# Peptides against a protein of PDB entry 8YVU, part 164

Target 1, 39 residues: chain A of PDB entry 8YVU
Amino acid sequence: PQLCYILDAILFLYGIVLTLLYCRLKIQVRKAAITSYEK
Target 2, 160 residues: chain B of PDB entry 8YVU
Amino acid sequence: TWLTVLKKEQEFLGVTQILTAMICLCFGTVVCSVLDISHIEGDIFSSFKAGYPFWGAIFFSISGMLSIISERRNATYLVRGSLGANTASSIAGGTGITILIINLKKSLAYIHIHSCQKFFETKCFMASFSTEIVVMMLFLTILGLGSAVSLTICGAGEEL

## One batch from the design tools (peptide; made by RFdiffusion4, then SolubleMPNN)

Design b2_p24_5_s4 (from b2_p24_5, 16 letters changed)
Fold by OpenDDE base, seed 2:
Structure b2_p24_5_s4 (fold): chain B 39 residues (1-39), chain C 160 residues (1-160), chain D 39 residues (1-39), chain A 24 residues (1-24)
Amino acid sequence: as target 1 above (39 residues)
Amino acid sequence: as target 2 above (160 residues)
Amino acid sequence: as target 1 above (39 residues)
Amino acid sequence: LLLLLTTLLYQELERLVKELIRIY
């Protein structure tokens, strides 16, 4: 059971990090699309 | 740039807040329905006794709904209202996190005192269950607070 | 402890989905960058 | 695209809610 709690914490942190990275990538895609549209 | 990104994700953040609120409400309701918290000895369910799942869920739901409405209608008055609601939700979330941390500490202390090696002991089971529920609520509250803060920053940026 | 395992499963699934989405976005960014370079 | 993504997310959320309701 203790391992489960540790896993929960790790997975939660991973989820947050992935969400942030996903947001950053989404922004990059949007910026790239805008730049492509302006050309 | 960050403000622009947050603005674009405002609706998503609002939906996330509503979802978080609903999940918290569901858990709170289930716990209240299954367990008579009033008869539980100690402060294992202090967060539930304080009614956090209920009022916290309401605040987050209202904040999320206002955020979505504000984004859809793009009216200045709605933006201000959403900002206020998000600020209130952020405060509520912070308070909730504090309460949950305190509850978690008490629960962990209880587990430690009773040397809960046997899961089937009623007291240990209750303490463990409480800890699990509190942890889940804590995670949800952190997510809700993050979304509320993000929305607050977006709203503040729009007002400037 | 059982609830912890359920939470772990949900978080794990979420992590997998986010990873897939991240990879997809990364590919899109790369494609956009290549297209921008060719112009 | 953003609107589409938002709609998809909303639909997924609705599906999740429906599944949760079905479980309970």
Scores: peptide ipSAE 0.478, ipTM 0.811, DockQ to the pose 0.039
Fold by OpenDDE base, seed 5:
Structure b2_p24_5_s4 (fold): chain B 39 residues (1-39), chain C 160 residues (1-160), chain D 39 residues (1-39), chain A 24 residues (1-24)
Amino acid sequence: as target 1 above (39 residues)
Amino acid sequence: as target 2 above (160 residues)
Amino acid sequence: as target 1 above (39 residues)
Amino acid sequence: LLLLLTTLLYQELERLVKELIRIY
């Protein structure tokens, strides 16, 4: 049971970090698309 | 270009595979150090008795190392060696998953038979702990297999 | 305890999906950067 | 940053593998 809770904490932290990175990448893709459209 | 992206992905997959192998080996060594598996009755630790954390970790580590070396040296013979190692690690991963599933079924059956209402009893605690470790090892093995298969596909694509 | 294992499975699947999406998005950003450099 | 992180992870992994080989 304790190992399950530790794994949940690690996976939750990993999910938050990945979500933040995904949001940053999505913003970069949008900026690149806008720059490509203006050319 | 695509080649640079693929190289970075291969390196990342190799590192992930080695990391998975190291975690499996660490869990295996901790379990072997804390528990005398030879004196435990039943097949609760069948995957550990079979030595899967050890040989599986070795196969995944070799596969990951060969993948990283292949990317660094960019030699055709290393690509073939990495492909062979990744194929072997994929087979080992599949075998490991099968063993872990069997162990999980036996552990669950043991918990059901003994009606483990008293979690603090030594046998029930050990069975529950074994089941948790087996589940963690199963997830790590699936991750390792996924990385090995991905590296195998990348290596096969380079040979074509 | 059962909820912990279910949560682990969901978080694990979510982590895999996010990793794949992150890789795809990163490839798209790199392609956009290369196309912008060739112009 | 990702390349640096990957390199650091690789170095740490290599160190862990070397320690594991020493223990074995």
Scores: peptide ipSAE 0.475, ipTM 0.800, DockQ to the pose 0.031
Fold by OpenDDE base, seed 3:
Structure b2_p24_5_s4 (fold): chain B 39 residues (1-39), chain C 160 residues (1-160), chain D 39 residues (1-39), chain A 24 residues (1-24)
Amino acid sequence: as target 1 above (39 residues)
Amino acid sequence: as target 2 above (160 residues)
Amino acid sequence: as target 1 above (39 residues)
Amino acid sequence: LLLLLTTLLYQELERLVKELIRIY
């Protein structure tokens, strides 16, 4: 049971980090699209 | 395009917040339906006795709904309302996390005191179940708080 | 303990989905960057 | 894909909200 809770914490942290990275990447894609449109 | 992106993200965050609230309510109602918390000795379900799943879920739901409505109508007054609701939801989330941490500590203490070697004993089972539910609620509350904060930042950015 | 394992499964699935989305988004960023460089 | 996922999530949320309202 203790190992299960540790795994939950790790997976949760991983999920948060991935979400943040996804958001950052999405912003980058949009910035690139704007730059491409202005040219 | 940046504004469109923010709007789409805001809508998604609002939906996520409402979903989190709904899941919290579902867990709360299931626990209340299966277990008569009032008759359980001890503070194993202190977060439930405090009504956190209910009021917390309500705050998150309202915040999410207001965010979605504000995005759709593009009205200044709705943006302010959404910002206020998101702020309130963030405060509620923080309070909920605190309550859940306290409940978790009590549950862990209970398990430790009773040396729950016999998992099949009702008391040990209840303590373990409570701990698991509290952990799940804690994760959901953190997600809800994150969404509320994100929505608040987006709303503040639109007002500037 | 059983609920913990269920949570682990949900978090694991969420992590996989996010990873796939991140990969797709990364590919989009690369495509956008290439298009911007050609202009 | 994100739009589709958002729409699906929204629909599920609406369903859940309706169910909650029904329970209350």
Scores: peptide ipSAE 0.493, ipTM 0.812, DockQ to the pose 0.032
Fold by OpenDDE base, seed 1:
Structure b2_p24_5_s4 (fold): chain B 39 residues (1-39), chain C 160 residues (1-160), chain D 39 residues (1-39), chain A 24 residues (1-24)
Amino acid sequence: as target 1 above (39 residues)
Amino acid sequence: as target 2 above (160 residues)
Amino acid sequence: as target 1 above (39 residues)
Amino acid sequence: LLLLLTTLLYQELERLVKELIRIY
């Protein structure tokens, strides 16, 4: 049971980090798409 | 281009706040429906007795809604109002985290005192359930606080 | 403890989905960069 | 499928935001 809570904390942190990275990547993809459209 | 990206981020953060608030309300409602908190002995559900899921969810919902409205209308007065609401929500989130940590400590102490060897005992089950709910609420509060702080920073950046 | 395991399962699934999305976005960014370089 | 799911989620989110804006 203690291991479960530790795992929850790790997975939660991982989820937050992945969400931030996903947002950054999405912004990069949009910027790249805009640059490609202007060319 | 940068401003449009920031606006999209603000909208996303506002939605995240609203979602967090809704989840908190759902958990609060479920706990209130399943358990008679008033009849539970001890401070296992101190955060629920204090009404944190309700007022916290309200603050996050208001902050998220104001952020979205401010973004949609692009009015200076709404931006300031949203910044104020996000700041208030951030403070509320911080206080909520503190309350949840205290509740978690009390719950853990309760489990330790009762030396829960038999999981099927009603008291041990309630203590375990309380601990899990508090942990979930803590995670949601951290998410809400993160979104509120992010929106506050974005709003402050727009005013400068 | 059972709720903890359920939460772990949900968070784990979420992490896998986000990782897959991140990988797809990264591939898209790379493709966009290559296309922009060829122009 | 994931892109479709993300777009659907975004649409639902936009709908919810619009409903919230209508209420206020």
Scores: peptide ipSAE 0.438, ipTM 0.803, DockQ to the pose 0.050

Design b2_p24_6_s2 (from b2_p24_6, 13 letters changed)
Fold by OpenDDE base, seed 2:
Structure b2_p24_6_s2 (fold): chain B 39 residues (1-39), chain C 160 residues (1-160), chain D 39 residues (1-39), chain A 24 residues (1-24)
Amino acid sequence: as target 1 above (39 residues)
Amino acid sequence: as target 2 above (160 residues)
Amino acid sequence: as target 1 above (39 residues)
Amino acid sequence: LTLLLFLLTTLLFLETEELVRELL
């Protein structure tokens, strides 16, 4: 049970990191779309 | 165009397959180092006793490396070699999944027989830990199989 | 222990969905970059 | 742990794809 909780904590941390990376990528896509529209 | 995207996807799938193989190998080595599987009563670690993490990791690593090399060199003979390796790795992955499912069933049966409400019993803890590791390996094997099948489809599309 | 396995399954599904969304976003960024280069 | 490894593999995949984009 303790190992399962440790695993859950690691998975949760990973999910947060992936969400942050996804948000950064989404912002980059939006910036690229805006730059292409000005072009 | 679509071909350049598919090439990048192939390289990615190859890297994913190698990484999956490395992770499976790492888990296999850790389990073999921490647990004396030979002294564990029953077939809870039957997949480990069969050496699946080792041979599966080798097959996936070879398939991934061949896929990356095939993509980089753009040689027709390498494409066929990669297709063959990906097919072999897909078969190995399917066999691995079957072994892991059998191991999971045995582990679940063991947990059921011991009525493992007392998690602190060493046998119940070992059975639960085995089940967790087998589930993890099953997911990794499914990912490896998915990558191998995707690479096989891409390779077959290049031969058409 | 059953709750831990359920949480693991949910986190796994979330990870798969995030990966698919990231792949789609990456393909969109690539398409946008190609379209901006052809201009 | 499998999910974490899957997520780590996805992160590593994303990093490798960014690295490949920088090299290409």
Scores: peptide ipSAE 0.531, ipTM 0.830, DockQ to the pose 0.225; fails the geometry check
Fold by OpenDDE base, seed 4:
Structure b2_p24_6_s2 (fold): chain B 39 residues (1-39), chain C 160 residues (1-160), chain D 39 residues (1-39), chain A 24 residues (1-24)
Amino acid sequence: as target 1 above (39 residues)
Amino acid sequence: as target 2 above (160 residues)
Amino acid sequence: as target 1 above (39 residues)
Amino acid sequence: LTLLLFLLTTLLFLETEELVRELL
């Protein structure tokens, strides 16, 4: 049970970090799209 | 510009808030469907019995939706209204998260009271499951709080 | 313990889906970067 | 697993954003 909780915590933290990274990546894609449109 | 980044971050945070709310709702619904909370002797599921995951998730979802709507309405005359709506949404989300944290703390306290050494007993299993759900809800609540705070900071930054 | 494993499975599945989306987004960013470099 | 969770959260975020875009 302790291992399961630790795994859940790690998975959750990982999910948060990945969500943040994805958000950053999405923002980068949108910025790249905007810069390509202005061009 | 920093504002465009913040706007995209706001939308992202709003979506994250909505997602967190939906996950909380899903977990609440699953718990309510799997567990007859009414038949569980003990206060371990008191937060679920109070419908906290549902109303908390609804409030959080409403807050996230309002934030996204406010950000999307980029009309010049609506900028103030949008900012106001985003700020109100962030406040509502923050309040919802605070309530969620309080309920999660209460649920955790109940789980800790039911200290079970023998996890093979049905009561211990239910207590462990409740603890897991509460921990997950707590994490989701923390994520929601983070998103709401970020939205509030972004909204405040737009007002400056 | 079974519920913990179910949660782990859900989190794992969620993690896989996010990884796929992140990969797709990363590919989109790379494509956008390549198209911006060719202009 | 962390990468997977990040991708899943990102997918869900994208899906929710797309859903919000469809609703607005």
Scores: peptide ipSAE 0.547, ipTM 0.826, DockQ to the pose 0.200; fails the geometry check
Fold by OpenDDE base, seed 5:
Structure b2_p24_6_s2 (fold): chain B 39 residues (1-39), chain C 160 residues (1-160), chain D 39 residues (1-39), chain A 24 residues (1-24)
Amino acid sequence: as target 1 above (39 residues)
Amino acid sequence: as target 2 above (160 residues)
Amino acid sequence: as target 1 above (39 residues)
Amino acid sequence: LTLLLFLLTTLLFLETEELVRELL
């Protein structure tokens, strides 16, 4: 049971980090699309 | 500046707050639908009995919506309204965290007293399930509070 | 304990899906950057 | 359940962000 909770915490942290990275990448794609549309 | 970064993330923080609120509400509704909390012995679900998932979700949702509207309309009056709502939401989040910590302590104490080695015992299952839900609600409340505080700082920076 | 393991499995699956989406988005950003550099 | 909630929250967050972007 303790191992399961530790694994949950690790997976939760990983999920947060991946979400932040995905958001940053999505913003970069949008910025690149806007700059390409202005050209 | 740190304020400029927060301003760019303000919409994201508002959405995060609304989502956190909706998830808290969904969990509250599911727990209320599956379990009759009134018939559960003890204070294992004290946070649910206090209605925290409902009022906490409402406060976070209102704060997030106001923040998004304030950012979209870029009007001074909306900034003040959002600042007020975010401050209220931050206070509500802090209160919610306190309630959840108290509930978690009670749940852990219950598990310890009953020596819940056998998961198949109905009481131990209920206590474990309650503890899991409380931990989840605590994490969601911390995320909501972080969003509300960040939005409050952004709003305060715009008023200065 | 069984619920915890089920949760771990769901989180693991979600982490894989997010990683795949992130990789796809990263490839899109790189493609957009290359097309912007050729203009 | 916490992790599932977090995942659901993240999915809902992504959907809400996309919806907000469509509304903007």
Scores: peptide ipSAE 0.544, ipTM 0.839, DockQ to the pose 0.160; fails the geometry check
Fold by OpenDDE base, seed 1:
Structure b2_p24_6_s2 (fold): chain B 39 residues (1-39), chain C 160 residues (1-160), chain D 39 residues (1-39), chain A 24 residues (1-24)
Amino acid sequence: as target 1 above (39 residues)
Amino acid sequence: as target 2 above (160 residues)
Amino acid sequence: as target 1 above (39 residues)
Amino acid sequence: LTLLLFLLTTLLFLETEELVRELL
C-alpha cells in the first residue's frame, strides 16, 4: 500500500511535468505557425 | 516572457480550474452520499465536515469562469475581477490544502494508533478510505491552486 | 489499496497518452522549424 | 478518481486547445 501511494505521487508529478511540457510545446507550435503566416 | 506564456494559457488554466472544481464537487457529493460523515467520529473527515469540497469547488469555478471571461473580453474591469477572484481562489486553495494536510495527518495517526493490520475492520477501512479520499482531494486542491496562482500572475501581468 | 492501484493504472495510461501527444506535438514543432528554415 | 481527474483535465486541456485553435 505504501508503494502504491509513492507510485501515485510519482505518476502525478510526471503528469504535471508532462502537462507543462505539452503546454510549452503547444505554445511553440503556435508561435511557429504565427511566424510562418507573417511570412 | 513567462507572463506572455501564462496569458496565452489563461483560458486553458481557467478551464482546468473549472474542471478541477467540478471534479472536487462531484467527489465531495459522492462522498457525502456514500458516507454519512456526521456519524463518523473523529477528525478523519474534517475537510468534508468543513465543507471544503463544496466551497472550494465554488471558488475555483468562479475563478476559472472569471478568468475565461476576462481573457475573452479583454476589458480592464474584467481583468480586475478575474484577478480578485483568482486571488480569492488561491487563498481558498491554500486553506484547503492546509485542512487536507491536517486531515491526512489525523487519518495517518488513526491508522497508526489502531495498527490496522486487519484492513477489513470497519474502522480501519473507513480510515484508509478517508485517507485515500483526502489524498485525492489534496491533489485536486494543489492543481486548483496551481491554476489559480497562474491565473493570478497572468492577471497581475495584465494590470502592469 | 485497490483504489490506489486503479489510480496508478489510470495515471500510467494518462502518462502514456500524454507522452504520445507530446511526441506528436514535438514532431509538428520540428516540422514547422524545418519549413521555416527552408525559406 | 485522481487519475480520472487527471485524464479529464488533459482531455479538457486538449479540447480547449482545439477550441482555441478553431477560434484563432
Scores: peptide ipSAE 0.528, ipTM 0.828, DockQ to the pose 0.237; fails the geometry check

Design b2_p24_6_s3 (from b2_p24_6, 16 letters changed)
Fold by OpenDDE base, seed 5:
Structure b2_p24_6_s3 (fold): chain B 39 residues (1-39), chain C 160 residues (1-160), chain D 39 residues (1-39), chain A 24 residues (1-24)
Amino acid sequence: as target 1 above (39 residues)
Amino acid sequence: as target 2 above (160 residues)
Amino acid sequence: as target 1 above (39 residues)
Amino acid sequence: LTLILILLTTLLFRETEELVRKLL
């Protein structure tokens, strides 16, 4: 049970980090799409 | 080109496979160092008794290393060797998952039979600990298999 | 303890899905960058 | 964080490459 809670904490942290990365990447894709539309 | 993206993905998958293998090996060595599995009664640690964390980790590590080397050297003979190693690692991973599922079922049955409400009993603690390790090993094996299969598909696509 | 294992499974699945989405998004950013370089 | 992940992946790649070089 303690190992499960440690794993949950690691996976939760990983999920938050990935979500932040995904948001940043999505913003980059949107910026690239806007730049391609203005050309 | 899409090929350069796939190559970078192959490299990432290879590293993920090696990392997964190293984690499995670390868990195996820690368990072997802390617990004398040979003296543990029952099949709770059957996957460890079979040496799966060791040979499985070796197979995944070799497959990942061969994939990285094949990508770097861009030689046709290495592509075939990597494809063969990835296929073998995928088969080994599938076998490992099967063994781990069987071990998990036995561990769960043991916990259920002994009504392990008292975590402080040595047998219940060992069964719970074994179940947790087996679940972790199962997840790692699934990740390794997914990586090996992906690398195999990419290697097969380069031969076509 | 059972809830912890269920949470681990959900977080693990979420992590895999996010990784796949991140890879797809990264490919899209790279394609957009290549298209902008050819123009 | 992408930079950290890229850096971490590149470090892991370098360590893996060094391990492969030691094994070869």
Scores: peptide ipSAE 0.472, ipTM 0.800, DockQ to the pose 0.048
Fold by OpenDDE base, seed 3:
Structure b2_p24_6_s3 (fold): chain B 39 residues (1-39), chain C 160 residues (1-160), chain D 39 residues (1-39), chain A 24 residues (1-24)
Amino acid sequence: as target 1 above (39 residues)
Amino acid sequence: as target 2 above (160 residues)
Amino acid sequence: as target 1 above (39 residues)
Amino acid sequence: LTLILILLTTLLFRETEELVRKLL
């Protein structure tokens, strides 16, 4: 049971980090698309 | 640029595979150091008795290392070697998953048979602990397999 | 305890999906950067 | 966070390379 909770904590943290990275990357893609449309 | 991208991804995947292997080795070592698996009644630790944490971690480590070396040297012969190692690692990972699933089933069956209402009974605690470790090892093995397959696809793409 | 294992499975699946999406997005960003460099 | 991940990846890569060099 304690190991399960530790794993949950690690996976949750990983999920948050990945979500933040994904959002950041998505913003970059959008910026690149806008720049290519203006050119 | 696409090749440089794949190269960076290949490096990352190789590192991830090695890290996964190291974590598996650490878990295996901890279990072997804390628990005398030979004296444990039943097949609760069948994956450990089979030496899976050891050989699985070695295969994943070798695959990851070869991928890293292949990326650094940018030599065609190393790409082929890495592809072969990644394929072997993928097969090893699949075998490991199978062993872990079997171990998990045995552990769950053991918990069910003993009606582990008394969590503080040594046998129930050991079975629960084993199940948790096996689940963690299963997740790590799936991650390792995913990385090895990805590296294999990248290596095959470089040969074409 | 059973809820913990279910949560682990969900978080693990979410992590895999996010990783795949992140890889796809990263490839798209790189493709967009290449296309902008060739133009 | 991406920079931290890249840094961690680079460190792990270096350690892995050192391990490979010791094994070969």
Scores: peptide ipSAE 0.485, ipTM 0.809, DockQ to the pose 0.043; fails the geometry check
Fold by OpenDDE base, seed 2:
Structure b2_p24_6_s3 (fold): chain B 39 residues (1-39), chain C 160 residues (1-160), chain D 39 residues (1-39), chain A 24 residues (1-24)
Amino acid sequence: as target 1 above (39 residues)
Amino acid sequence: as target 2 above (160 residues)
Amino acid sequence: as target 1 above (39 residues)
Amino acid sequence: LTLILILLTTLLFRETEELVRKLL
């Protein structure tokens, strides 16, 4: 049971980090798309 | 433009905040319906006794709604209102986290005192269940606070 | 304790989905960068 | 899947907007 809570905390942190990275990457893709359209 | 991306992020954050609030409210109502918190000995459910799921959910819902409305109407007065609401929700979230941490400590102490190796003892089960619910609420509160802070930063950036 | 395991399963699934999305998005960014370099 | 997520978020947003409009 204690291992479950530790795993939950790790997975939660991982989820947050991945969400932030995904958002950042999505912004980069959008920027690249805009730059390609202005060209 | 960066502004259009930020606008979409604000909208998403607002929706996330409302969703978090709804989940917190649902958990609060379920716990109140299943458990007679008034008859539970000790402060295991102190956060529920304080009504945190209810008022916290209301604050987050209002903040999220105001953020969405502010983003849609592009009115300067709404931006200020949203910033104020997001700040208030951030403070409420911080207070909620504090209450949940205190509740978690009490719950853990209760589990430790009763040496809950016998999982099927009603007291140990209730303490474990309380701990789980408090942890879930803590995670939701952290998510809500993160969204509120993000919206506050975005709103502050629009006022500059 | 059982709720913790359910939450772990949900978070794990979410993490996998996010990782896949991140990988796809990263590939898209790389493709966009390559196409911008060939122009 | 990203398109589905965007669509779902847009739908949720539209529903929330409609709810807010009904409340207001």
Scores: peptide ipSAE 0.465, ipTM 0.799, DockQ to the pose 0.045; fails the geometry check
Fold by OpenDDE base, seed 1:
Structure b2_p24_6_s3 (fold): chain B 39 residues (1-39), chain C 160 residues (1-160), chain D 39 residues (1-39), chain A 24 residues (1-24)
Amino acid sequence: as target 1 above (39 residues)
Amino acid sequence: as target 2 above (160 residues)
Amino acid sequence: as target 1 above (39 residues)
Amino acid sequence: LTLILILLTTLLFRETEELVRKLL
């Protein structure tokens, strides 16, 4: 049970980090698409 | 540019595979050191008894190392060697997943048979602990397989 | 304890899906950057 | 975080290279 909680904590942290990275990348794609449309 | 990206991805995947292999080896060593698997009745540790953490870790380590070497030398013969090693590692990973699933089923059956209402009973604790380790090993094996398959696809793309 | 394992499975699946989406998005950003450089 | 991950991966790769070189 303790190992499960540790794994949950690691996976949760990883999920948060990936979500933040995904959000940043999604914003970059949107910015690139807007810039391509204005040209 | 695309080749440079694939190269960086191969390197990253190779490192991930080596890391996964090292973690699997560490888990195998810890389990062997802490638990006398030979004295545990039943197939709760069947994956460990089969030596999966060891041979699986070796296959993943070799695959990762070959992928890294292939990426560095950019030689056609190394690409083929890496592809072969990655394919072998993917097969080993698939076999490992199968063994771990079987072990997980046996562990769950053991927990069910002992009706582990008393968590403090040594047998129930050992079965629970085994199940936890097997689940962790299963996750690591899936990650290793994912990396090996990705490396295989990258290597196949370079041959093409 | 069972809830912990279910959570681990969900978080793991989420991590895989996010990684795949991140890879796809990264490829899209790179393609967009290349197309923007060729104009 | 991507930079940290790239840095960590580069460091791990460099250490792995050094380990492989020491083993070979």
Scores: peptide ipSAE 0.469, ipTM 0.800, DockQ to the pose 0.044; fails the geometry check

